# Peptides against a protein of PDB entry 7BBL: the designs that were tried, part 32

Target 1, 86 residues: chain A of PDB entry 7BBL
Amino acid sequence: IAQESLESQEQRARAALRERYLRSLLAMVGHQVSFTLHEGVRVAAHFGATDLDVANFYVSQLQTPIGVQAEALLRCSDIISYTFKP

## One batch from the design tools (peptide; aimed at target 1 R14 E19 L22 D53)

Design b2_p27_4_s2 (made by RFdiffusion4, then SolubleMPNN; from b2_p27_4, 11 letters changed)
Fold by OpenDDE base, seed 1:
Structure b2_p27_4_s2 (fold): chain B 86 residues (1-86), chain A 27 residues (1-27)
Amino acid sequence: as target 1 above (86 residues)
Amino acid sequence: SAVAEARRRFLARLREELARQRAVLEA
């Protein structure tokens, strides 16, 4: 068995981490996500979709302090962090 | 709806990206 090059090992390491990350995105599908926004505002919504770089979140049934929005787009700049229960 | 369409596109892209990573891991 030939030993793979250092570069190849690094490529596989990056791929493994990327795969893990992508699977975490997949895990959000069909689940509610809690978002922490600026100024301590927290909202919850059903995950719809996002960009693979998580630039934007397309969500439904967004629960905000002022009411529920059927569909919404949350920009990365609006979000401090997010959590979900798989 | 916009969200539903975004969902379909997202899943397609995600599937393709996962396949690319798997290809690297199995090379």
Scores: peptide ipSAE 0.593, ipTM 0.913, DockQ to the pose 0.888
OpenDDE base, seeds 2, 3, 4, 5: peptide ipSAE 0.592, 0.583, 0.589, 0.586; ipTM 0.913, 0.911, 0.913, 0.912

Design b2_p27_4_s3 (made by RFdiffusion4, then SolubleMPNN; from b2_p27_4, 9 letters changed)
Fold by OpenDDE base, seed 2:
Structure b2_p27_4_s3 (fold): chain B 86 residues (1-86), chain A 27 residues (1-27)
Amino acid sequence: as target 1 above (86 residues)
Amino acid sequence: SAVEAARAAFLARLAKALAEYRAVLEA
């Protein structure tokens, strides 16, 4: 049987990772996400949307150390990591 | 709200992107 080319295999591998990432974004819709920011700051917010490429996070009910922000934008460069419960 | 409006557009873009990558995986 014909063997898939190495280039094709790599293309599918990259596509699989991208799809997995996008599905994770879909899973976050309507859920609270915990973000770890610089200097050990941790915040929680309800996921609204992102830019698929830039990975800016548009969130609501952002819980910060000084209070709750109704709506906010978290830049990818400000985020070290994030977690959520699917 | 602005976030809710962004979500609608996001979901549309997301659906389109997912379909495109699925097509690549199934090719």
Scores: peptide ipSAE 0.444, ipTM 0.868, DockQ to the pose 0.845
OpenDDE base, seeds 1, 3, 4, 5: peptide ipSAE 0.438, 0.436, 0.424, 0.371; ipTM 0.865, 0.864, 0.858, 0.816

Design b2_p27_4_s4 (made by RFdiffusion4, then SolubleMPNN; from b2_p27_4 with T7R T12A A20R Q21E Q22R S27A)
Fold by OpenDDE base, seed 4:
Structure b2_p27_4_s4 (fold): chain B 86 residues (1-86), chain A 27 residues (1-27)
Amino acid sequence: as target 1 above (86 residues)
Amino acid sequence: SAVEAARAAFLARLAEELARERAVLAA
């Protein structure tokens, strides 16, 4: 039988992973996201958007230990991890 | 607002990229 080339297999694998990632971003739309930042700081915010390549987060109603920011940009370098309920 | 504007652009880009990846998987 005809066999898919190694390059084609790798392309499909990359595409599958990328699709899963993109779908995870879509799942955040309309939801609050909880972020773990450096030094044990945890914040929650309404998801707005990301940079698809760098995964910076544009958010609103950012709840921090010292108050709420109406709008904010969370850089990927600021974030250790994040969670949300889809 | 800036976030609302970013959201609109994000959704458009997201849709385009998802379509592109699906095309690769279907090829």
Scores: peptide ipSAE 0.559, ipTM 0.905, DockQ to the pose 0.897
OpenDDE base, seeds 1, 2, 3, 5: peptide ipSAE 0.559, 0.557, 0.556, 0.558; ipTM 0.905, 0.905, 0.904, 0.905

Design b2_p27_5 (made by RFdiffusion4)
Pose (drawn by RFdiffusion4):
Structure b2_p27_5 (pose): chain A 86 residues (1-86), chain P 27 residues (1-27)
Amino acid sequence: as target 1 above (86 residues)
Amino acid sequence: SARTAAFVAAVQAEIAEEQALRATLEA
């Protein structure tokens, strides 16, 4: 059989990377997720959902240095990193 | 919640699409 094209290989790689990423998002359901925001602020909340095109987070019970926000949307641009324990 | 339920369904659907794409490319 003819060799697999580099393009086809790259597409399989994207699919493999994406599938793993999606599994990692699904794994946050039912868990708390912490975030590192701008200015070094660290917060945490109950995971609700992410958008799949852009990594915006929908969370509840967001705990911030100044209080608790019952519902929140943390935009992708607001976030440097997020961390959770499976 | 509703949003979480929709999110879980969307993520599972995209996983299935990514698996199908790889299987098509290998075939």

Design b2_p27_5_s1 (made by RFdiffusion4, then SolubleMPNN; from b2_p27_5, 10 letters changed)
Fold by OpenDDE base, seed 1:
Structure b2_p27_5_s1 (fold): chain B 86 residues (1-86), chain A 27 residues (1-27)
Amino acid sequence: as target 1 above (86 residues)
Amino acid sequence: SALEAAFVAAAEARIAAERARRAELAA
C-alpha cells in the first residue's frame, strides 16, 4: 500500500478543520453569540447564518452600546473574535 | 468605526433584500 503523501495528509487535516468550523457554526444556531469588534466594541446577538466563504454573520437582536438592532450583518473584517455557549 | 461599519452593512443588506422583494413582486 502506497504511503500517503504529506500533501494528502495536509489536505485531510484542512478538511477536518473546515468540518469542525462548519459544525461550530451549526451549533451557534439559536444561541446568543458575543462578538468582539475593533476599537474595543463588544456586542451580543442571536446567530442566524453565515456566508460560509466570506464569513459574514447574519444576526438578530444585536445588542450594542448605542441600541438594539433587530437584524444585522457583521463583516468578518470587523470581528476580532467571538464566543458562544453551545 | 467598526460599530458604524457593522450598522452600515446591516442597512445595505436590508436595502438589497427590499430591492429583491420589489423586483420579484414587479415581475
Scores: peptide ipSAE 0.092, ipTM 0.522, DockQ to the pose 0.023
OpenDDE base, seeds 2, 3, 4, 5: peptide ipSAE 0.031, 0.031, 0.044, 0.038; ipTM 0.429, 0.430, 0.427, 0.429; seed 4 fails the geometry check

Design b2_p27_5_s2 (made by RFdiffusion4, then SolubleMPNN; from b2_p27_5, 9 letters changed)
Fold by OpenDDE base, seed 4:
Structure b2_p27_5_s2 (fold): chain B 86 residues (1-86), chain A 27 residues (1-27)
Amino acid sequence: as target 1 above (86 residues)
Amino acid sequence: SALEAAFVAAAEARIREERALRAELAA
């Protein structure tokens, strides 16, 4: 019987995960997102866009423990997790 | 904003590519 190769199965699985990730990003557009960063730092910002290759987050009205930043770039490597209300 | 609109367009295009890839691999 015909069977899809393991490599093909893995490729499809990765593609599915990438699509789900992209859809989650789209859901954040126009919404405030809460980001958990390293060392217990938590910030909130309005999501604008990401760099699809590097996954940098371009945000506005970033609320930090020491103040609000109008525009900011959050590096993917600095983000532990995030939550938002669709 | 213009940035948001550009992102939406780019993300949707990428999603279409991922779907096409999965469809090809499943055939």
Scores: peptide ipSAE 0.570, ipTM 0.909, DockQ to the pose 0.874
OpenDDE base, seeds 1, 2, 3, 5: peptide ipSAE 0.569, 0.568, 0.570, 0.569; ipTM 0.908, 0.909, 0.909, 0.908

Design b2_p27_5_s3 (made by RFdiffusion4, then SolubleMPNN; from b2_p27_5, 7 letters changed)
Fold by OpenDDE base, seed 2:
Structure b2_p27_5_s3 (fold): chain B 86 residues (1-86), chain A 27 residues (1-27)
Amino acid sequence: as target 1 above (86 residues)
Amino acid sequence: SALTEAFVAALQARIEEERALRAALEA
């Protein structure tokens, strides 16, 4: 009876987290997403796509404290968290 | 749109890759 090595278990855990992230992006398509940025700033936007390498978020109808941008780019490094209703 | 469909397909492909990796790592 074989058992997973610790390294394999860790790799599996990381893969699971990556998949969860990817599935969240998939579920986000076509929906409005609320993004929490630094300093407590919250914005809402319709999700379009991401750069699968650097995870830049390409969104539309970005609602910011100072106005709405029809098209916008959110850098992954600027995003603390996000929520949406699937 | 074509771009959206391509993006979705790319995500699905990546998800399958992660599944394959996890399966390969299982004892």
Scores: peptide ipSAE 0.584, ipTM 0.907, DockQ to the pose 0.728
OpenDDE base, seeds 1, 3, 4, 5: peptide ipSAE 0.580, 0.581, 0.581, 0.581; ipTM 0.907, 0.907, 0.907, 0.906

Design b2_p27_5_s4 (made by RFdiffusion4, then SolubleMPNN; from b2_p27_5, 11 letters changed; failed a check: too like the target's own chain)
Amino acid sequence: SALTEAFVARAEAEIERQRALRAALAA

Design b2_p27_6 (made by RFdiffusion4)
Pose (drawn by RFdiffusion4):
Structure b2_p27_6 (pose): chain A 86 residues (1-86), chain P 27 residues (1-27)
Amino acid sequence: as target 1 above (86 residues)
Amino acid sequence: SVAEKQAEFLAALAEELAAEQAVLAAP
């Protein structure tokens, strides 16, 4: 059989990476998720969803240094990192 | 609402996972 093209290999790699990423997003359902935002602000909330094209987060009970926001959208551009415990 | 976005996310995520798994299962 002819060798697999480099392009085909790269496509399989993307699929493997994407599938793992998607599993990691699914794993946040029912969990709290913490975030590191601009200015070093640390917040946390109940995970609701993410967009799949851009990593915007839909969360509830967002706890910030100044209060609790019942529903919130944290935009991908607002976030440096997010952390959760499975 | 967040609940509606969660339902939409789970539905779209299931399609995306199926599509990526199909690529990995192909010979």

Design b2_p27_6_s1 (made by RFdiffusion4, then SolubleMPNN; from b2_p27_6, 12 letters changed)
Fold by OpenDDE base, seed 5:
Structure b2_p27_6_s1 (fold): chain B 86 residues (1-86), chain A 27 residues (1-27)
Amino acid sequence: as target 1 above (86 residues)
Amino acid sequence: SVAAAQAEFLRRLERALAEYRAILEAP
């Protein structure tokens, strides 16, 4: 550890950040997530999954201003931000 | 289906976390 190269240190730093991010995704499993979309639209849905790399969200029971969708795909480009209750 | 997507997600997530843990715990 003490003689870790610069490349190795950078790898650890990246790994730490990635792990933290992935654990945050895991924490959302089984919870309802609130998404803020464009044009002030806010929706809530049960978190199903993501593709980890593109950040597309696969959700169920999507509550929108005009109704509920049993299943839906929320693309990263559609989302401004999201929150959930741990 | 969302169920199928979630199953795949969890498998991939678990594997990724294990790999990063190994990197971080390496001497």
Scores: peptide ipSAE 0.529, ipTM 0.892, DockQ to the pose 0.777
OpenDDE base, seeds 1, 2, 3, 4: peptide ipSAE 0.526, 0.527, 0.529, 0.526; ipTM 0.891, 0.892, 0.892, 0.891; seeds 3, 4 fail the geometry check

Design b2_p27_6_s2 (made by RFdiffusion4, then SolubleMPNN; from b2_p27_6 with K5A A12R A19R E20Q Q21R)
Fold by OpenDDE base, seed 4:
Structure b2_p27_6_s2 (fold): chain B 86 residues (1-86), chain A 27 residues (1-27)
Amino acid sequence: as target 1 above (86 residues)
Amino acid sequence: SVAEAQAEFLARLAEELARQRAVLAAP
């Protein structure tokens, strides 16, 4: 570490941020997540999975303003923000 | 199905976390 290059420092910084992100995904397992979508639409769903690169969400029991979808895929382009209780 | 997607996700997540740990542990 004393002789750590600038490139190595940047690599470790990226890894630390990535770990924080991954830990947040893990924290959603078994929890309901609230999503804010476009046009002020807010939905809630049980977290299933994501793809680690694109951050699409596979969810169940998606509660929308017009009804409930048993299973759904929320694309990253659809999502403005999300929250959950860890 | 969502259940199948979750199983695959958890496996990939574990592997990815391990990879980040390896980077952080390197001198």
Scores: peptide ipSAE 0.561, ipTM 0.897, DockQ to the pose 0.784
OpenDDE base, seeds 1, 2, 3, 5: peptide ipSAE 0.561, 0.559, 0.559, 0.564; ipTM 0.897, 0.897, 0.897, 0.898; seeds 3, 5 fail the geometry check

Design b2_p27_6_s3 (made by RFdiffusion4, then SolubleMPNN; from b2_p27_6 with K5A E8A A12R E16A A19R Q21R; failed a check: too like the target's own chain)
Amino acid sequence: SVAEAQAAFLARLAEALARERAVLAAP

Design b2_p27_6_s4 (made by RFdiffusion4, then SolubleMPNN; from b2_p27_6, 9 letters changed; failed a check: too like the target's own chain)
Amino acid sequence: SVAAAREEFLRRLAEELARYRAVLAAP

Design b2_p27_7 (made by RFdiffusion4)
Pose (drawn by RFdiffusion4):
Structure b2_p27_7 (pose): chain A 86 residues (1-86), chain P 27 residues (1-27)
Amino acid sequence: as target 1 above (86 residues)
Amino acid sequence: SLAYMNQGLTSEQIHEEYERLRAEQEE
């Protein structure tokens, strides 16, 4: 059998990486998620959803240094990192 | 990156993959 092309190998790699990433998003369902935002602000909320093209987060009960926001959309551009415990 | 992993796919294809994985997890 002919060798697998480098392009085909790269496609399989992207699929493998994406599948793992998607599983990590599914794993946040029913969990709290914390975020590190601009200015070093640390917040947390109940995970609701993310967009799949761009990592925007839909959350509830967002706890910030100034209060609690019942529903919130944290845009991908607002976030440096997010952390959760499975 | 997310863009790198989504290369060559439409938003719908990515969504279908996601729903498939969600359904498999619920089994």

Design b2_p27_7_s1 (made by RFdiffusion4, then SolubleMPNN; from b2_p27_7, 12 letters changed)
Fold by OpenDDE base, seed 3:
Structure b2_p27_7_s1 (fold): chain B 86 residues (1-86), chain A 27 residues (1-27)
Amino acid sequence: as target 1 above (86 residues)
Amino acid sequence: SLAEMNAGLTREEIQAEYDALKAEMAA
């Protein structure tokens, strides 16, 4: 009973996660996204671009509790989750 | 723009990464 090696299984798993991530980004570009940040803070912004390796989100018209920023950088470490309408 | 200054990837560049990954997964 031949089976796929553990290394191969792990590689496929990583690839699957990467694929899902990239697909989500493609769906978000140019659209407004709602981000859930730490301490219950929720913001909305238009997704513009990203740094895939660092997972930085370059956004515009960031709506925060204290006002709106024309352009902003959201780091992956700041983000708990996000939702959007493609 | 902020994205350009920090080498943020555009939609086309993200698509290229996706396509490359899919090709790799199929090989």
Scores: peptide ipSAE 0.348, ipTM 0.806, DockQ to the pose 0.169
OpenDDE base, seeds 1, 2, 4, 5: peptide ipSAE 0.279, 0.089, 0.257, 0.224; ipTM 0.766, 0.665, 0.755, 0.715; seed 5 fails the geometry check

Design b2_p27_7_s2 (made by RFdiffusion4, then SolubleMPNN; from b2_p27_7, 9 letters changed)
Fold by OpenDDE base, seed 4:
Structure b2_p27_7_s2 (fold): chain B 86 residues (1-86), chain A 27 residues (1-27)
Amino acid sequence: as target 1 above (86 residues)
Amino acid sequence: SLAEMNAGLSREEIRAEYERLRAEMER
């Protein structure tokens, strides 16, 4: 009986997750995104663009605890999670 | 993780997938 290899299954799983992620990024364009950062810090910003392979988020109107920053870069290492309304 | 999802792919390949998906959404 023919059986799909483990590697093939993993490849498909990665591809599916990647597609979901990329579609999410596309859905974020022009929308406000809420980011949860370390130490319970939450910020909101308008999504601009990303470095897709590094997940650097280039955003505008970043609302931080200390004020609003017109343009900002959020690194993947700074972000725990994010939510948005497409 | 992103690194896990992109394992074995170049930056250009990931970008190409992104652009293909974008084009699909614009149809």
Scores: peptide ipSAE 0.585, ipTM 0.920, DockQ to the pose 0.930
OpenDDE base, seeds 1, 2, 3, 5: peptide ipSAE 0.565, 0.053, 0.582, 0.559; ipTM 0.917, 0.558, 0.920, 0.914

Design b2_p27_7_s4 (made by RFdiffusion4, then SolubleMPNN; from b2_p27_7, 12 letters changed)
Fold by OpenDDE base, seed 2:
Structure b2_p27_7_s4 (fold): chain B 86 residues (1-86), chain A 27 residues (1-27)
Amino acid sequence: as target 1 above (86 residues)
Amino acid sequence: SLADMNAGLSREEVRAEYERLAAELAR
């Protein structure tokens, strides 16, 4: 019986998460996305584009606790999670 | 964070994976 090593299992799990992330970037184009940021901050914005090199999200109509920002930049490092309706 | 999802990969590797996946999903 061949048992997959722990290292291999973790590698597959990471790969699956990365694929899910990248797939979601394609799916969220043109949609409003709800972002969960640090310190319990939640914002909603229309997804525009990403910059994979800089790890940025370019969004529009960002709804924040202090108002709406027409254009905004969110860093991947600032985003804990997001949800949207495909 | 989302940045953690790309941990262990170079920027170029992430871009390449995205492009490959995009092409796959386009079919």
Scores: peptide ipSAE 0.089, ipTM 0.663, DockQ to the pose 0.642
OpenDDE base, seeds 1, 3, 4, 5: peptide ipSAE 0.080, 0.063, 0.077, 0.070; ipTM 0.651, 0.635, 0.650, 0.643

Design b2_p27_8 (made by RFdiffusion4)
Pose (drawn by RFdiffusion4):
Structure b2_p27_8 (pose): chain A 86 residues (1-86), chain P 27 residues (1-27)
Amino acid sequence: as target 1 above (86 residues)
Amino acid sequence: SPREGMEVTDAILDLEAELEAVRDEFL
């Protein structure tokens, strides 16, 4: 059989990377997720959902240095990193 | 779309549908 094109290989790679990424998002359901925001602020909340095109987070019980926000949307642009324990 | 230029698998489609359903329930 003819060799697989480089383009087809790159597509399979993106599919493999995406599938793993999606599994990692699903793994946050029912867990707390912590975030590192701008200015070095560290917050945490109960995971609700993320958008799949852009990594915006929908969270509840967001704990910040100044209080607790019952519902919150942390925009992708607000976040440097997020961390959770499976 | 994140699917552009990708060999989309049934597993990706199922995961995306599941995550969209989790989002819609949460909202």

Design b2_p27_8_s1 (made by RFdiffusion4, then SolubleMPNN; from b2_p27_8, 12 letters changed)
Fold by OpenDDE base, seed 4:
Structure b2_p27_8_s1 (fold): chain B 86 residues (1-86), chain A 27 residues (1-27)
Amino acid sequence: as target 1 above (86 residues)
Amino acid sequence: SWTAGVEVTPEVRALEAELEAIRAAFL
């Protein structure tokens, strides 16, 4: 049985991660998402939209340690991870 | 202010199409 090339393995791995990401975006509709940001900052917000190119997250009712912000923009580069309950 | 982007819009359809293409090709 022929061994799969390293390039093919990497391509499949990247595709799997991309699929999981896209599925998460679709599943976020109408849900509150918990974001882990840099320096231990954790926030929760309702998902509104995202830029497919810039990967900005447009959110509402952003709960921060210092209060609630009605509308906010979260940059992808600021986000370490996120979780939500589908 | 911004408009909701995760509804039945061309942008969401593009995401769905990309997802399906990935699934068909690799998973």
Scores: peptide ipSAE 0.026, ipTM 0.551, DockQ to the pose 0.068
OpenDDE base, seeds 1, 2, 3, 5: peptide ipSAE 0.025, 0.025, 0.024, 0.023; ipTM 0.548, 0.498, 0.495, 0.464

Design b2_p27_8_s2 (made by RFdiffusion4, then SolubleMPNN; from b2_p27_8, 13 letters changed)
Fold by OpenDDE base, seed 2:
Structure b2_p27_8_s2 (fold): chain B 86 residues (1-86), chain A 27 residues (1-27)
Amino acid sequence: as target 1 above (86 residues)
Amino acid sequence: SWTDGVAVTPEVRRLEAELEAIRAAFL
């Protein structure tokens, strides 16, 4: 039987995840996003743009426990997860 | 990187290009 290799299957799976991630980023542009950071810290901000290579998140109106930052930069390494309503 | 070895599809390239354009306009 003609069946794709395990390696090919894994590559397709990773490609699908990458595509899903990128579509998620596009969907969140201009929307408020809730970010879960380390140690249970949760912040909300409007997503502006991202550096795909470095994975920097440029956001506005960042609501933190100590106040609101008009403009801010979040690094992917600081983010555990995020949710938003498209 | 978790994207190491990921096959770059035409759709992925398109999406990345759109996001890069958004970044360029944002900055």
Scores: peptide ipSAE 0.530, ipTM 0.846, DockQ to the pose 0.687
OpenDDE base, seeds 1, 3, 4, 5: peptide ipSAE 0.030, 0.519, 0.513, 0.525; ipTM 0.540, 0.845, 0.847, 0.852

Design b2_p27_8_s3 (made by RFdiffusion4, then SolubleMPNN; from b2_p27_8, 12 letters changed)
Fold by OpenDDE base, seed 4:
Structure b2_p27_8_s3 (fold): chain B 86 residues (1-86), chain A 27 residues (1-27)
Amino acid sequence: as target 1 above (86 residues)
Amino acid sequence: SPWAGVAVTPEERRLEAELEAIRAAFL
């Protein structure tokens, strides 16, 4: 009996994580999200949209330690984690 | 992309399309 290869199992696992990620992005649209950045910096912003290819987050009312930006762009590479209430 | 080399499922394509539409409307 043929068994699924380890590579195929890993492929499915990656796909599952990707889908979960995409669903989370869709769920947070229009909601305030708390982002944890490097060096323990935490910011809050309303999620507007995302650029999937470049992984940019377009947000509004970004609350940072040094002030509030009405509109801002966050790079996914700068984000460690995020949380929100759907 | 952190998902480079991963095959895209139909559901993922749907989700990506919705997110792209949101982006297009936002900009």
Scores: peptide ipSAE 0.486, ipTM 0.843, DockQ to the pose 0.620
OpenDDE base, seeds 1, 2, 3, 5: peptide ipSAE 0.485, 0.485, 0.483, 0.486; ipTM 0.843, 0.844, 0.828, 0.845; seed 2 fails the geometry check

Design b2_p27_8_s4 (made by RFdiffusion4, then SolubleMPNN; from b2_p27_8, 12 letters changed)
Fold by OpenDDE base, seed 2:
Structure b2_p27_8_s4 (fold): chain B 86 residues (1-86), chain A 27 residues (1-27)
Amino acid sequence: as target 1 above (86 residues)
Amino acid sequence: SWADGVEVTEEERRLEAELEAIRAAFL
């Protein structure tokens, strides 16, 4: 029996990852999120919203190595990974 | 991608289960 093509497998995997990502965004609303940025920088902030088109994160109470910013904008391109706690 | 590194929390799992239940019920 023929196996699923690599293209089809990748498409399904990508769709699954996208769905997981979107669900995570919904779960993150109002919660503090830890972002890992480039050069080993880690910041924590309360998630407000995201612009899906521009891929910006709008956050508050951003804890940086040098202090706290009341509000800030994080670009997806700056982010390596993130985690959050309920 | 960076999204691949997202931690799956209990809240996320609960949300996923709820959304899946809705999908199963109405779609």
Scores: peptide ipSAE 0.042, ipTM 0.513, DockQ to the pose 0.055
OpenDDE base, seeds 1, 3, 4, 5: peptide ipSAE 0.025, 0.037, 0.041, 0.052; ipTM 0.467, 0.516, 0.534, 0.561; seeds 1, 5 fail the geometry check

## One batch from the design tools (peptide; aimed at target 1 R18 L52)

Design b2_p28_3_s1 (made by RFdiffusion4, then SolubleMPNN; failed a check: too like the target's own chain; its pose is not in this set)
Amino acid sequence: SLAEAALRVRRLEAELEAIRAAFLAAAA

Design b2_p28_3_s2 (made by RFdiffusion4, then SolubleMPNN; its pose is not in this set)
Fold by OpenDDE base, seed 1:
Structure b2_p28_3_s2 (fold): chain B 86 residues (1-86), chain A 28 residues (1-28)
Amino acid sequence: as target 1 above (86 residues)
Amino acid sequence: SLAEAALRVRELEARLEAIRAEFLAAAA
């Protein structure tokens, strides 16, 4: 009988965090998300999907100060933070 | 176990990949 190695523990911890993140993305599907962008710009959009690696946000009905876009892509580099209500 | 955790992650990733594909197809 041996205890789980440090490496194994770290791997499980990373897996847990990844699962938590992925489940949060799934929870966002179909919901409106509020994004904080650069220069204090805040927009709202319905969450569509994301890239698993690049973390681009594919959204619909993006509400901006100058109008609404039916479909849009928000790059991770454009986003400071985001919030949503489950 | 780690194996089970990995399987859950991969399943979730597969679901999200499918959602992304569907979104892009609908938007095209």
Scores: peptide ipSAE 0.601, ipTM 0.912, DockQ to the pose 0.959
OpenDDE base, seeds 2, 3, 4, 5: peptide ipSAE 0.587, 0.586, 0.587, 0.586; ipTM 0.909, 0.908, 0.908, 0.908

Design b2_p28_3_s3 (made by RFdiffusion4, then SolubleMPNN; its pose is not in this set)
Fold by OpenDDE base, seed 4:
Structure b2_p28_3_s3 (fold): chain B 86 residues (1-86), chain A 28 residues (1-28)
Amino acid sequence: as target 1 above (86 residues)
Amino acid sequence: SLAEAALRNRELEAELEAIRAAFLAAAA
């Protein structure tokens, strides 16, 4: 049999990573997520949706150090990491 | 296969896109 090319293997690997990411996003829908922002600031919010291209996070009930926002947009560039409980 | 993976990802993306659309519509 013909051996799969390195390029093809890499393509499958990328596709697999993409799938894992997408499934993770779906798992977050409707759940509270803890976001770590710059300078160690952490906020909590209920995940609503995302932009698949830019990875913006649309959230609700965003708990910030200065108050709660009913609805908010968290840009990917502002997020260092996030955690959630499926 | 890569083709199957692509199809799965398209479906997942479609679901997420629908969720985004619904979220924005509800906020309007």
Scores: peptide ipSAE 0.587, ipTM 0.910, DockQ to the pose 0.868
OpenDDE base, seeds 1, 2, 3, 5: peptide ipSAE 0.584, 0.587, 0.584, 0.586; ipTM 0.910, 0.910, 0.910, 0.910

Design b2_p28_3_s4 (made by RFdiffusion4, then SolubleMPNN; failed a check: too like the target's own chain; its pose is not in this set)
Amino acid sequence: SLARAALRVRELEAELEAIRAAFLAAAA

Design b2_p28_4_s2 (made by RFdiffusion4, then SolubleMPNN; failed a check: too like the target's own chain; its pose is not in this set)
Amino acid sequence: EEEERLERLRREEQERQRRERAAEMRSL

Design b2_p28_4_s4 (made by RFdiffusion4, then SolubleMPNN; failed a check: too like the target's own chain; its pose is not in this set)
Amino acid sequence: AEAAAEEARRRAEQEAQRRARAEADRAL

